# Peptides against a protein of PDB entry 7UQJ, part 205

Target 1, 160 residues: chain A of PDB entry 7UQJ
Amino acid sequence: PELYQNFNITPPRGVLFHGPPGTGKTLMARALAASCSSDERKITFFMRKGADILSKWVGEAERQLRLLFEEAKKHQPSIIFFDEIDGLAPVRSSKQEQIHASIVSTLLALMDGMDNRGQVIVIGATNRPDAVDPALRRPGRFDREFYFPLPDVKARFKIL

## One batch from the design tools (peptide; made by RFdiffusion4, then SolubleMPNN)

Design b2_p21_4_s1 (from b2_p21_4, 11 letters changed)
Fold by OpenDDE base, seed 2:
Structure b2_p21_4_s1 (fold): chain B 160 residues (1-160), chain C 160 residues (1-160), chain D 160 residues (1-160), chain A 21 residues (1-21)
Amino acid sequence: as target 1 above (160 residues)
Amino acid sequence: as target 1 above (160 residues)
Amino acid sequence: as target 1 above (160 residues)
Amino acid sequence: KEYYPPLRYSDETMEEARRAA
C-alpha cells in the first residue's frame, strides 16, 4: 500500500506474479511489503499458500479467505500474498469444479468487495499463469501481471 | 564462482539456505547457478521440491535421488537445488521414521559419495533449519549455512 | 564462498548489480554475504550508499572510501556493497566533475590496489548502469555485471 | 494460522544479517 501511495500510484487490487519457480516472486512480494513499510507506517504482510488453503481448510476455505481479508483490512495498509495461487484457483477441471468454483467465487467476491480506498494489495504468485482461472485475471482482481523471468543466465554467471 | 574463489573457501558439497519463506532462497540458488554459467561453461541447474520427492515418488524417492545425482554428475558443473528440504528430511517424527530415514540415508550417502573433485553443488532451502535432520548439516554435507533474513527494511529502503 | 570455487571462476574484484529499483539488488548482496559466511568463517558485510558518501562526507569522501577499504581488508573475508553506486560515480557531468572525478579516481585506485589475493569483494548496485562511470566497469573493477530485471516493468509500475 | 507478523524491520535483523553474513 505505502509504496503505491508514496508514488501516488493507485494500487491494483490484485497483482499476479508469474514466472518459473524460484524467480523470486515471494521474495519480491516480501520486498515490496517491506519497501512500503516506513518506521511511521508499517505494512502488514499476510502469506498463504494456495494449496494449503485447499488442503488444510477443506470445507472452511471460504471462511478462511474471508477472515484473511477481514484481518488484512483491519491491519491496513496490508499485503495479502498467495503463493501458488494456481493451487487455489486452478482452471476449472470437471470433478473438483464445485469446491474450486466456490473458493474462486469467494476470492473473486472478496477482491471485488475491496473498496477502492482499501489499502490492501493482493499478490498472487504462480509458475503457471494460464493455470489460474481467467476470472481472477480480470480488471479489479489480478488485473496486473508481472513476469519474473529467470534471471538471465548470462547475468547469473558473473555473481557466482 | 568468483566471490568464493577470492575467499579461498573450498566449496561445500552442500549449502543450506535457510530463512523465512520468501526471502529469496530459490532465487538465490538460481542466481548462483546462472552466475556460475559462462558462455564457455554452462552450469546445469536441477531443482526439486523436498515434498514432491516424498509425495510423487513414494517408494522410489531413493532411486529418484540417485538418478538426480547421477544426472547432475553427468552434466557437471551442476547445482542440485532442493527447495523445502525440511520436507524431504524432516527431523525424525516417529510414525514416518522408516521412509524418511531411508530417504535421508540415501541423501547422506549421495552427498558423502560425491568425489571431492565433483563439480556438483547441492543447495538445500528451508524455512526451518532446525527441522532439517542434523545429520544433513554435518561437514561434507550441508556444512555451510546461509541465513536469508527478511530483507531488512532499512536495507530495502536503500534498494528502492 | 564455496559455490564459486567449484566453478573455478576467478572472483571479480567488483560486481555490478544493475536493474530497476527494488529488483532485489541489495537483498542479493546481503544474501551473497550471508552465503559466504560459515560458523568457522564469518564474512564482514559493509554497506554504503553512493549518495550518502557524497552528501554526508563532502570533502572527506575519499578518506571515507580509503577507511572503508582498509576496514574491509582488516576484516577479510569481506564484502563492500555500494548501493546506488551511480550516485557515487555518475558519468562525468561538467560542474560536479572535479569532486566526482576525485571520488571516482579514489574508488578506481582502491579497486585496482586490492591485491588479487585480497578476500574483499566489492558489489555496486545501480538502477542505471549507463550512469556509472565506464572506468568503473572495466576489468579488475566492476568487470562483472548482473541485470536484475524488473518483474515485468508493467508489474513494477503497479507494485511501486 | 501462521501469522507472519509484519516484517519487523528491527536493527536486530541487520545485526542478525551481519552475524549471519
Scores: peptide ipSAE 0.006, ipTM 0.344, DockQ to the pose 0.037; fails the geometry check
Fold by OpenDDE base, seed 1:
Structure b2_p21_4_s1 (fold): chain B 160 residues (1-160), chain C 160 residues (1-160), chain D 160 residues (1-160), chain A 21 residues (1-21)
Amino acid sequence: as target 1 above (160 residues)
Amino acid sequence: as target 1 above (160 residues)
Amino acid sequence: as target 1 above (160 residues)
Amino acid sequence: KEYYPPLRYSDETMEEARRAA
């Protein structure tokens, strides 16, 4: 928040972290949460796995998403981190995943309903950005993306 | 490898990275692989998810594990990284997971069968170290453990 | 560097990562190095342990620090990561650590001597930030800090 | 999981992510 205020930047509602598995997307999200926390300003970090929301909350996934966003708003400043968001919000065009259309629609509505002045940041992490519904990648949703490359082995870690 | 040779240290066959989700266990494993790689000595990094080995390779999981270890040996120096190893090697005492006993036994045998002079390191990552079969945590297997706590990044990484 | 240039921000010379053992300080440093590396722009990552600089380089530690910074400058963009920097840069007031005063002074001079336009980032990691010489924590040195907490296992990521 | 290239590549580094948070 202070960072956005200092630069007159509208805080992104959502940030998509994408890159190969184990490039530290979740670690970075936690590090961000922690770095934005001060003694005076604690950031509440909510973590969910996309696949867990679908599988563990069958029939309640939409309700659980709503509750998550409400709780995040109640505990702002907060970060909602969706790990494996491609599992929660698959591409709508996938014939097999039409069953997730309601969850995707709920997530879209929740992200659109966030006040631009709200201190809730949503971070999605995926190994498959192309498997994330393009509707989630629009302005006011996951409108910022961050690539997490493999630590290039060739970068000379000359530990001299 | 050079580090182990220089200090006459028997390379640990297995290292267990444990800690909460998104503490960067996988990233550390990749970073270690990268840091051990030089222009002259490339480390081959193999990554598998424990749950994927069970679910995608139903009936072939043991064969796939054997092939993985053979390939890692062929491409040594190498790192085998098992993400969510608690999904692959649940505690043997769990009544529900007796179906995984064969896979656990195969992994045990593969780890025990690694030559102490081999340049294959196995890294297991888990969010639940207590859900990992204690047999895997014995000497000559995952005999070293590293805790990955949450980053509480209180101070402003203005990585601007 | 480009990131610092785009926002007219003086690149921090040093960042202190602090927190309990295993919190992923080293991991984050490596992840940052990796994330700042592109196909066109490889970041050279130098890693040193504070205790190793003192113990392995007795009488040459200052020379080795100078060489490290020179090499990092030669291979910029680069990151110098000091693990266990409290072992290298103990608090000057500690009676037992007066023997380290010359090394601390050398490190201070090297950090102060970095050009503000240089693409060398210094990351120090410690489990004991209070054991790090306060002179290193001043502007133009390790002027940004980052806390890395223990994971409290319970789902409330209260980043307290 | 296989990594698929992003439809929209943001060269925004982890560092910009940290600035954005």
Scores: peptide ipSAE 0.008, ipTM 0.380, DockQ to the pose 0.080; fails the geometry check
Fold by OpenDDE base, seed 5:
Parts: C-alpha cells; sequence; structure tokens
Structure b2_p21_4_s1 (fold): chain B 160 residues (1-160), chain C 160 residues (1-160), chain D 160 residues (1-160), chain A 21 residues (1-21)
C-alpha cells in the first residue's frame, strides 16, 4: 500500500499499535493515513472500534468484518484501523470462547487472505497487547508492533 | 491551573473535546497535561473512560466519581480526562434515565463544587457532542468546546 | 530506523509534520521515538528548535547541524526532530537569503547524504508548511508530510 | 476496575513534553 509503497517496502499485512491509553495510537494511525494520501494516491481510512464490532450479534460481527475488508480492498490503497482491538479479539478465555473464537477466526482468515500485493494495511490499536489473541500477532498478521509509551522520561531516556 | 496560567487565561472548570473518533482528543488532553507540567508544577493526569464508570453499579459509579475528584484535588494541579464522556452522561433517553440521571447529577454537582481557585481541569472527550447531556455543557461545567476535525486530506494536497 | 525497521520499511530521510500550533506535532514526534524504542533497540531522540539553530552564528549553525547528524548517526537508530523547522529553513525570501541559504544548503546536503540504510529519521515540525523551503520537501528529504489539524481554533479560543 | 493510575509525567518528561508542546 501507499504507506509502504511510499516507503518502498513490502507492506505488512498488519501493524499493532500498543501502549497505555491516550498515547496517540489512533492519532498516529490517522496521521499515517493522511501522510500516505497524495493527489495521485488517496488512502482510504476505515476505522472500527473493537467493542462496536463485538457488540453485534456473532454472525453480524463476522459479516461486518468481511464487508469491511471487501470495502477496503475496493477502495485501495486503504488502511483499516481497529481501535481497541483487544475488545474485538481478546485472548481466548474459556467463558466467552465461542463468540470471540468466531470473530477471531474470521479476522485471522481475512488477514491471511490479504495478498502481499494488496494495498490494504490493517492497524490494530490496543492498551493491552497481552490481551490480544496471540494468533493475531503471528507473521503475516499483526507481525509488526509499535509501543506507544507514555510520554515518560524513561521512554525518552531510551531515546535520549 | 498551569495550562491556563501558561495561557494567562482563567481556567475553565471543564473542556469538551469533540470530533470524529481518532482525531487526537485523548492525545491532546495528554499533550496539554504534559505541556502544562513544569519542573516547579507537575500536573497530575487522571483518566477515566465513560463506559467504565457507567459499567459500575449506580452508587459505586457516584462514589468513584467523588473519589476521583477528591484525588484530583489532593494532587492539584490536575487534569481529569473523561474519555468517551457521552458514555457517562448521555442525553436523557427514557429507558436508561435513572442510572444516567444519578451519575449525571453527581458529575454536575462535582463540577459545580469546583471552586474557581482549584487547579483541577476536567476534560471530556466525545465523538458525539449532541449525545452529551446539555446540562454538562452549561457555563461553569464543560463551557468550552474544542472540535477535533479529521486530518484534512485536502490540506495535505495543498502541500504536496 | 526502528520505526521503519519495525515496519520493515525503508526509513524516509525526512517527515514533515505540519499543522497549526498545539496540534500535537511535537508530542507525536516524541511518541514515535518512544514507540520505536524496544528493549533490544533504543532510538535516540535529538530535538532542536529551528529558531535556536538560526539564532546562532551562521558558521556555528552549519557546524551544529553537522554535529547533530553525526551524533544521530553515532547513536543510531535515531530521530532528529526539528521543531519549528520553518524558522530554520524558511522559503527563500530576498532579504535573509544568504544566512538562510547557507543553513538550508547544509541541511539539504545532510539529508541527501543520509544513505537509505542509515537508521536516522529526520522529523520537521512546522505551523507553516508553505514557509518551508520547497527544496526540503523533495523526494529523499522531507518527502512525507503529515497534517495535524487544529482542534478548531474557535474551540481553542473558547478555551483561551 | 481499570485504575489507570494518574500518569505522573516525571518532571523531565513534563518539562520535555512542555518543550515539545
Amino acid sequence: as target 1 above (160 residues)
Amino acid sequence: as target 1 above (160 residues)
Amino acid sequence: as target 1 above (160 residues)
Amino acid sequence: KEYYPPLRYSDETMEEARRAA
């Protein structure tokens, strides 16, 4: 995609933005989308909140994910931004397994089905990377992770 | 407060950040908190999500709001940031009226009870300013509103 | 560097953050720097204000730029953040031409001298992208631009 | 009960964020 074409790189299928709440994950995703849109190539930015997708009936959540990926493909180059993706695809905990398992399985299939030539980037943002299903963090999915630290001196000292 | 002292302005008791999701409302609140913190005066940043406060039992939600304001006062100068405040204090819809009415009433009382000398700023962020109870948007509460527009792709086009 | 290595992207030599003052450009640059610092790879963040470099003697400004780029290269992966870069590299206006031309020429040469393998990113922030010398905005320099929209100025004035 | 503790920006972080703002 243009983000990565403009970077002359093979676009990752997925990027995970993680870090404490209000560290600019969503703003960064928007800034990236805006920064990759030229006059010749406009990036279409699709945003969904994990909780909003999860609040739908299981079958409707899957359908909405499929439609989102098809729409993103139709309007490529595009970015799909999942805000609070830990709400969409939490670590498989026993009691909510079926609903989450179906949504996670659909998201996995959609990310695996992205060809390396597709101009679609998926950005997931979470405050809890450890609450995201590890299957989503594998190569070819959210295989790139960016930590958004608090503007803490320690994070700055890692930079200073 | 330092934010407003640094701006040589009378601190509003409350500021409403509104605009499309992922326009940097939360980041701006943090940036403001960070910007107003000097070596002589550290701003304490308190963050709560509206939905997380609402998910508590009515009496516990009220107690948590009171404790939050007392803690903010104890650690002044401070910013209380309510992310998704439309989730905490939605416009009175009939079916959820009692739960929301009690939380809203407590928040109103807490904002009204802030003296003009208190170094506590309350920032509410919402994607839907029209979904926030109008009583919260009155003078002495969230009386200042900031619109966070989408990053204009056209503004980038003027520069490319 | 790591931002771009973590993205498996060829780092742009330069990224221009532009938008009205107080839109989080500097915060974003810091968040990016912090986000790219892992336990294995710490990004070094160099910040300079354009006006501070320009206020120094012309020959010292050039030397300081060279030293900054050498230090950034020595401590790679690194980010050089120029805040208010419009102060460092204004559009060539006739009356200040020689001083600005020398500094701009040195910055151009330093950015052109960065190999595509160098783990140094240059971020320029400006409130006035049209006040930045167009030569800096060419491919291989600040070839990527991010617009940071105001929280609506009217909303800011209601808080000011 | 996700208590996001107050983000205490260290003085240096706050001063640096102030310098950054």
Scores: peptide ipSAE 0.029, ipTM 0.399, DockQ to the pose 0.048; fails the geometry check

Design b2_p21_4_s1 (from b2_p21_4, 11 letters changed)
Fold by OpenDDE base, seed 3:
Structure b2_p21_4_s1 (fold): chain B 160 residues (1-160), chain C 160 residues (1-160), chain D 160 residues (1-160), chain A 21 residues (1-21)
Amino acid sequence: as target 1 above (160 residues)
Amino acid sequence: as target 1 above (160 residues)
Amino acid sequence: as target 1 above (160 residues)
Amino acid sequence: KEYYPPLRYSDETMEEARRAA
């Protein structure tokens, strides 16, 4: 949040956290939610795992997405965190079932349908940004990307 | 590692990180590995996802576990991090296939077979400690457990 | 960054990461720095330990702080991360020597003296937010706080 | 590039991972 405002960067509606597993993507999303919450301003944090939405809600995934966005809108200000979003919205070029194409289309529509004034932020986390449908990575959707590197020693030296 | 040495505490062979999703279990494991690595003492960090070992290595999971432990031993001091260890070693009472029982047995044997002198630490992360075979939670295995709370229930309620 | 803008929250100049030791505060700060850096926009990350500034630079701590902020300004966009900021900026009510009062005053002045347009973010990490001078926690300084929950005390005692 | 957990913590540099992103 803070970094982007200092940079006069328009806040995205959607942020893609990408990087290797266990780089703290989910923790960061939670920490961001916690930090944005004050006594005066509680932020509602919704977490869903992409693969879980597909597996648990076969045939209802679209409805579950709609309900999630409605609930997030009702509880503004809110954060929707999709963990493993590549599991929910795989690249369309994968010979994956018609179901995936419809879910992606629903997610796209939900992200596009958020008014610019909405206090709903969507954070997607993935270990495979290239496995996410490029349509999700367009402006007004996941138009900001954050790389979560491994805390490498070399990264330490660049941070030192 | 360093923390245990500074306190003259015998390092556990196995540590179970448990807590809700996105509490930083994996990040902590990585951070521990990185923090314990100095110029004089590099710690090798191995990460495997429990579900991935099962899904990617059907029929070879036992061999992959053996190889992982051998490689970790070769690269001492080392940390083996199992993310989603409940996916690798589910409770035996689950009607889960003979395959799971064999993998669990192999992991048990590998953990038991680590000599006390080995500078290999095994960290298992799970969202469901009760879904992990109790045999893994015995002394000499994952005999230390670390709860990763969500960012405070108060912070969580400020996020919820 | 993004979260705050979507909520029409003015970006803080300073963020306080607080929580027990080993909760990933430092790792998160590093990950944030790395994530905000793109090929087009490298963020310079400065890390200092509060206690180290006091202990290593007795009588020069003010100058070191000034130099740090100047360097950060020179290398914009930048992040200054103070680890253990409670060691640098203890509560004024502590009978701590005139030296601490002057260092705190210098840090306050440096944070206040950053123009709102500066692409310098200050992150302070502490295990003891109540040990940090309340003046640092005012708007325009460390006006955002992030709690990093422990891995449970029970976990800590098993690591201790 | 698909991110796989490295066998070695040091094998995935921030730069390599950034380039792979």
Scores: peptide ipSAE 0.000, ipTM 0.361, DockQ to the pose 0.041; fails the geometry check

Design b2_p21_4_s2 (from b2_p21_4, 9 letters changed)
Fold by OpenDDE base, seed 1:
Structure b2_p21_4_s2 (fold): chain B 160 residues (1-160), chain C 160 residues (1-160), chain D 160 residues (1-160), chain A 21 residues (1-21)
Amino acid sequence: as target 1 above (160 residues)
Amino acid sequence: as target 1 above (160 residues)
Amino acid sequence: as target 1 above (160 residues)
Amino acid sequence: KEYYPPLEYSDETMAEAKAAA
């Protein structure tokens, strides 16, 4: 908390992992969760798949997002990992507008509602950063982006 | 800082990630950068590809390295990740000697010039540790090495 | 340190990375180790393979575990990474009971003996979480688990 | 200059990765 105030760095509330599939975005998010949990500081890792939130919670997705953020807030410090966030928060111009728009709006509000003193971290992973709503990629939301490049295909073949 | 002073251990300024390609060295370096920034302490992650520093800026590579280290120092705590560092700092015995030698010498000087109180970590990733100049692998430089083994190929096949 | 005391959260002494082989558990643990090392706070990374502790130290495995934890405590902040921890701490119902039981008991005691102020993190990686003694998976030990899913095979094939 | 902006790892990703280290 205090170090953010001292350096006038707006604390990123969200991190976007993007890159080709199998570049280890999900692996990374899990490793990150594991690595922040010192003996003194247990980070609680919440994992959700974007498409699963939409498919399992038709009409309750906003409520499930709220519950997820409340649970993450209760178990601070915590990480919320959204795998395939492009499934959760597609670009608003996508044809299935209304349901996606409400979920995106809820996610925006939840990310905006995290006070700077909250120890809740949101990681979104996507294979298609261009398919993620630009509103989620603004300061105070997923304002940090990490590209997960393909391991060199030749290099992958030598590893296989 | 103080713990290193107490044990007279020269704090490793650099970490070399080495192993077969697609073992996730770059993935790892990104995870590492991401794990060191707590809510109190944001680490700034600077990523450069070794070959890109050489290819884009014939005669400016040393300047780009200096600027990178200055920017990393300005944004402490920070990580400088050199992906494919074997492209930036080939073994001095390699045929393209002069241009590579000046860049290597600049990188050595920059790593040596990091004061023990700086919070700038340098991570180099390579598929060919034997192709990295041994001078970079000395104490006070890339003096820690992490081997990224292939995930067991048999294990990968059971996973396919 | 202080932030952990304030929230009365029992610090996780251990993190279990589990998932199919080749999902990058070992890779991830190394990434995490390198990430926690700032210039001010270098994390010392201790890596051991579970099966190697048993095979190399026949009759001295408990002593080697004690030495490893003492060395990790001496070099705080530190990470102890046990790769293939299912080889070190098999489920007690496994046929080679007595030697494994003493090693597991020693590891339990070492993890339990880490005071809440210690900056020693233990990461266990396994391909078989069900083969890890449930006693190691209790609060104050490997009480956090990270599943490393297979990268979607179709996604891997699109990346190949 | 493709200023790859410092991938400011969010404190989120960074607060994730200190434990598994």
Scores: peptide ipSAE 0.025, ipTM 0.227, DockQ to the pose 0.054; fails the geometry check
Fold by OpenDDE base, seed 3:
Structure b2_p21_4_s2 (fold): chain B 160 residues (1-160), chain C 160 residues (1-160), chain D 160 residues (1-160), chain A 21 residues (1-21)
Amino acid sequence: as target 1 above (160 residues)
Amino acid sequence: as target 1 above (160 residues)
Amino acid sequence: as target 1 above (160 residues)
Amino acid sequence: KEYYPPLEYSDETMAEAKAAA
């Protein structure tokens, strides 16, 4: 948030962090939340795993998403971080299509329903950006993508 | 790595990284792997998710663990990093007990079978250390535990 | 800590974390400190900013460094983390040369004076590794360097 | 209402997490 304000950049509503596992996607999301929190303006950080939303609450995933967004809005400024978002919104595959389609539709509606003036940023993290429904990667949703390269294995090997 | 050598502590065979999600456990494991690799002595880094071993390899989880440890031994010095190790070796709970017990038993045997001179380190990461089978947290296994606190808000504010 | 022991690698006395701001360098240093602390063996974590040592302790920076290393030695096992170490040990530039040269010389002497058996690790973090005096980056000092990549600069700039 | 996945961390650690974030 603070960096966007400083650069006169309209903050994206949604940011996709993608890259190999253990590249610090979740760490970066937390670091961003902290860096945007001042003593005067604390940012509330909401974290969920995509698979946890699906696994705990068969049939309530939509409700859990709505509650999450409502709570984030109530505690604005806030960040919603979805770890493993590809687990929540997989590319439409045949047998589980209807349930996944409804969850994706709900997430789309929640992201679209965030007023441009909302102090809520959504960060999705994935190891497989191509496994995330393309509808989530459109403007006004996860319209910004962050590649987390492996710290170059060579760069890593130079450190140790 | 470096701290334990300096402390004249017998290197643990296994290290448990535990702490809130997105505290950099996986990033640390990767950084440690990188940091132990010199130009003369490259460390091979093997990464698996606990849940992936169970879900992708139904009935072959034991074999996959054995293959992983064999490959790590073949490519020593090496690090085996289990992300979400609580997904691989949950505390023994009733209904899935036999499969989980067998996987835990296999992992225990593989860790115990690493010669003290083995150039293989096992790092497990979890958000729930108490959800990891206590047998894995005994001496000669994951006998060192690393708490990844959230960067204390105060600590983050002191960094910024 | 643990990896170096397992690999029979002499632990470096110093580790340089470098990379763009907000990549989690300080978070990683704290996580390392926490990670090296067991219930049986707590690691004491000392954190200082390079610029703070120069600005707050005009004329006493050398003494403050000595006291810091003495305190770290007294509370071993310990980690000394220098955030913004380029502020403490800039590359030798003309007009402020004598004061900076003395501070750099003191830090070099303190790092060299750590016995190989010392249970003190020094971590330096910088946004500008090339602004750190090359003498600090030699073997036996900050001989290990960790690059904290930005999640792709394009990615960061889209969040920021 | 857990703002985080169920973490076996104290409410204090979670509060510190939220405040750090």
Scores: peptide ipSAE 0.028, ipTM 0.352, DockQ to the pose 0.039; fails the geometry check
Fold by OpenDDE base, seed 2:
Structure b2_p21_4_s2 (fold): chain B 160 residues (1-160), chain C 160 residues (1-160), chain D 160 residues (1-160), chain A 21 residues (1-21)
Amino acid sequence: as target 1 above (160 residues)
Amino acid sequence: as target 1 above (160 residues)
Amino acid sequence: as target 1 above (160 residues)
Amino acid sequence: KEYYPPLEYSDETMAEAKAAA
């Protein structure tokens, strides 16, 4: 929110951070939350793992997603970070259990239901952008994508 | 390897990166792997998730750990990065299944069996250092620890 | 400092983070500052932009650099992060104004004057490592370099 | 800043992480 506010840019509803494991997706999301926070405007940062939403909240995952978005809206400006979002919203062409289909539908509805003027940004991180349901990558959802490449192996080890 | 070689320091066998999620532990490990690689000396970087070693390889996890250490030794200088190592080596005081105890014992033996002159560094990352078996945190194993704090918003504000 | 202290490693005086815009150089510098801070040892993080030192402190840039290094020394352990250091220390073979040459000379002297046992690390970030004066990249200065490869530039520009 | 940790982090771990930051 504040990053975009500071730039007078309307934040995208959703941003997909994709790239190999350990490229700093989660760190960047936290850094965005931190950099956008001023002394006057604290950004609230919410983090969830995609797999945890499925495994820990069997039968309540839809409700927990709704509550997460409600809390994020209540504590605007806010960032919701989904780590490993491919664990939450796998490609629909895969043998999705009805539970996964419901959770994906709920997440889609929550992202579509966000007011474009809302100060809630959703960041999804994945190691496998192609494993994320294409419906989440459409305009008004995760419609911005950031690639996190492997840091060049040649340049980074000399400093330790 | 090269870092410590460049400083004429014997590398610790193991380094524990600990701190809250998304503090850049995995990014740092990759950054380390990158910075120690020169054009003349490429460091081979191996990455595994603790939970993946347990979940994919019921009955083979011990063998896969041995193979990983053998490959790392074959491709010296090398780094083995265990992401979420608390998933592989949780505290033994918990009701650990015999499988977890065997895997922890194997990892301990592999770390103890590393030649101190070996060009293999093991980096474990955890969000919960207290959830890592204290046996792994002893001298000759993960005997060096790096804390990854949340990027301080206040520190960041003094810099903006 | 503490990263290296925790490893009993003498920190390099200077580290160059290089790579395309928005590759996480500034983020990594902050993460380093954060990760090196313990409860017992807070690392002081100083950030300056190379261009700001030239533009905002016309005629005082040399004094401001000295003050920055003195403050960093006073608040040891500390990190000085120069973002866009190519703006401060462009290649001497370019038509450098006498002012730029003086600032570069001052920065060189400050880095050379740092005690190797000092708990001050200097991190320079640049999008153009070839635009940084080679004198800064010599041993005892920015003698360690980290490459930050491109995330998809189009994605990153849409989030800023 | 209210940082809502993943459900797996105790408030203590988060307080410690904030204090160490």
Scores: peptide ipSAE 0.010, ipTM 0.367, DockQ to the pose 0.044; fails the geometry check

Design b2_p21_4_s2 (from b2_p21_4, 9 letters changed)
Fold by OpenDDE base, seed 4:
Structure b2_p21_4_s2 (fold): chain B 160 residues (1-160), chain C 160 residues (1-160), chain D 160 residues (1-160), chain A 21 residues (1-21)
Amino acid sequence: as target 1 above (160 residues)
Amino acid sequence: as target 1 above (160 residues)
Amino acid sequence: as target 1 above (160 residues)
Amino acid sequence: KEYYPPLEYSDETMAEAKAAA
């Protein structure tokens, strides 16, 4: 958050971390949360998994997303990290597609409803950026994207 | 790789990476896989998620685990990485408990059945080491454990 | 560690982790240290910062390096992790260059003086592998190097 | 067969991990 203010850059509402599994997306999100925390300004980090939003909150996923964004706003400056945000993508069943569409719609509305003055950053991590709804990747949502490459094979051979 | 040769330590069949979410367990497993590969000896890295073993492979999870271990043996030297291995822990439904118990039993048998001459290492990652079946943590299975602490705040400031 | 036994690879005395800031070098070193520890064989992890070696130990840096290597040898198997090892590189003042040259020379001597039978591994992390003295990167010292890539540059400019 | 007890993270460590998460 603070880095964007110094550059007179409007902080993105959302950042998409994408790359192969285990490329450190979750770690980077945590490291960013920690790096943005000072002794005076602790950043509150909220972590959720895309699949958990669908599975644990069956029937209340939308409400729980709203509560998450409200809690993040209450504890600002804050980061909301959605791990496996592609897990909000519809699984092949028609009834699940409707539930997924409603949850995605709720997330879109919550991201759009974040006042730019709020010190809340949303980070989505995915192994499949192509599986993330293009609506989430529009300006004012996950409008910044970060590719986490596999450590180059040549670079990897140098560790062992 | 080279570290273990000096220690005259018989390679564990399995290693448990545990620690809070996003402490780089998956990244470490990938880095280890990459680090163990040379131009002449490429390590094949197989990744599965504990929850995917239960959910995607309903009724075939045991067969898919067997196929995974056979494929890993075929492509040795290899690493099998189970991300969220605590996801193989029983979910509170009696019918799921039996399925989980059977899958865990299959994994135990596969780990026990790995010939010590096989260049196959199994890495399990969990955020909840307490939720991993103690039977998986016995000698000849996940008999080595690695705590991934949160990067100390002091260490974080030096990365950025 | 154990993967190396299968590959008949002589363990490096030193491993250089290099890559841009926040790429998880320190985390990887800690996780490797953890990864070498079992219940029976705990690896002792020693962490120092290159800049702290120069600043905190003004006039005693060489002695403190010797003590560190002696302590690591006493508590073997052990890992010595030098974070920001490029911080041992001379800053442009002539008097600092001589001090840096002496400290680097001491580190070289300590790495060369490690008997290959010692279960002590040295990991250096740097954001600037070009700023690490080439003498440290020679065989028998930091002779293995690991690039921690950033998420693609286009991706990085989108977080900050 | 030796039993390796599950490592429990303290609620504080998990809370710190959630707060630092």
Scores: peptide ipSAE 0.007, ipTM 0.330, DockQ to the pose 0.034; fails the geometry check

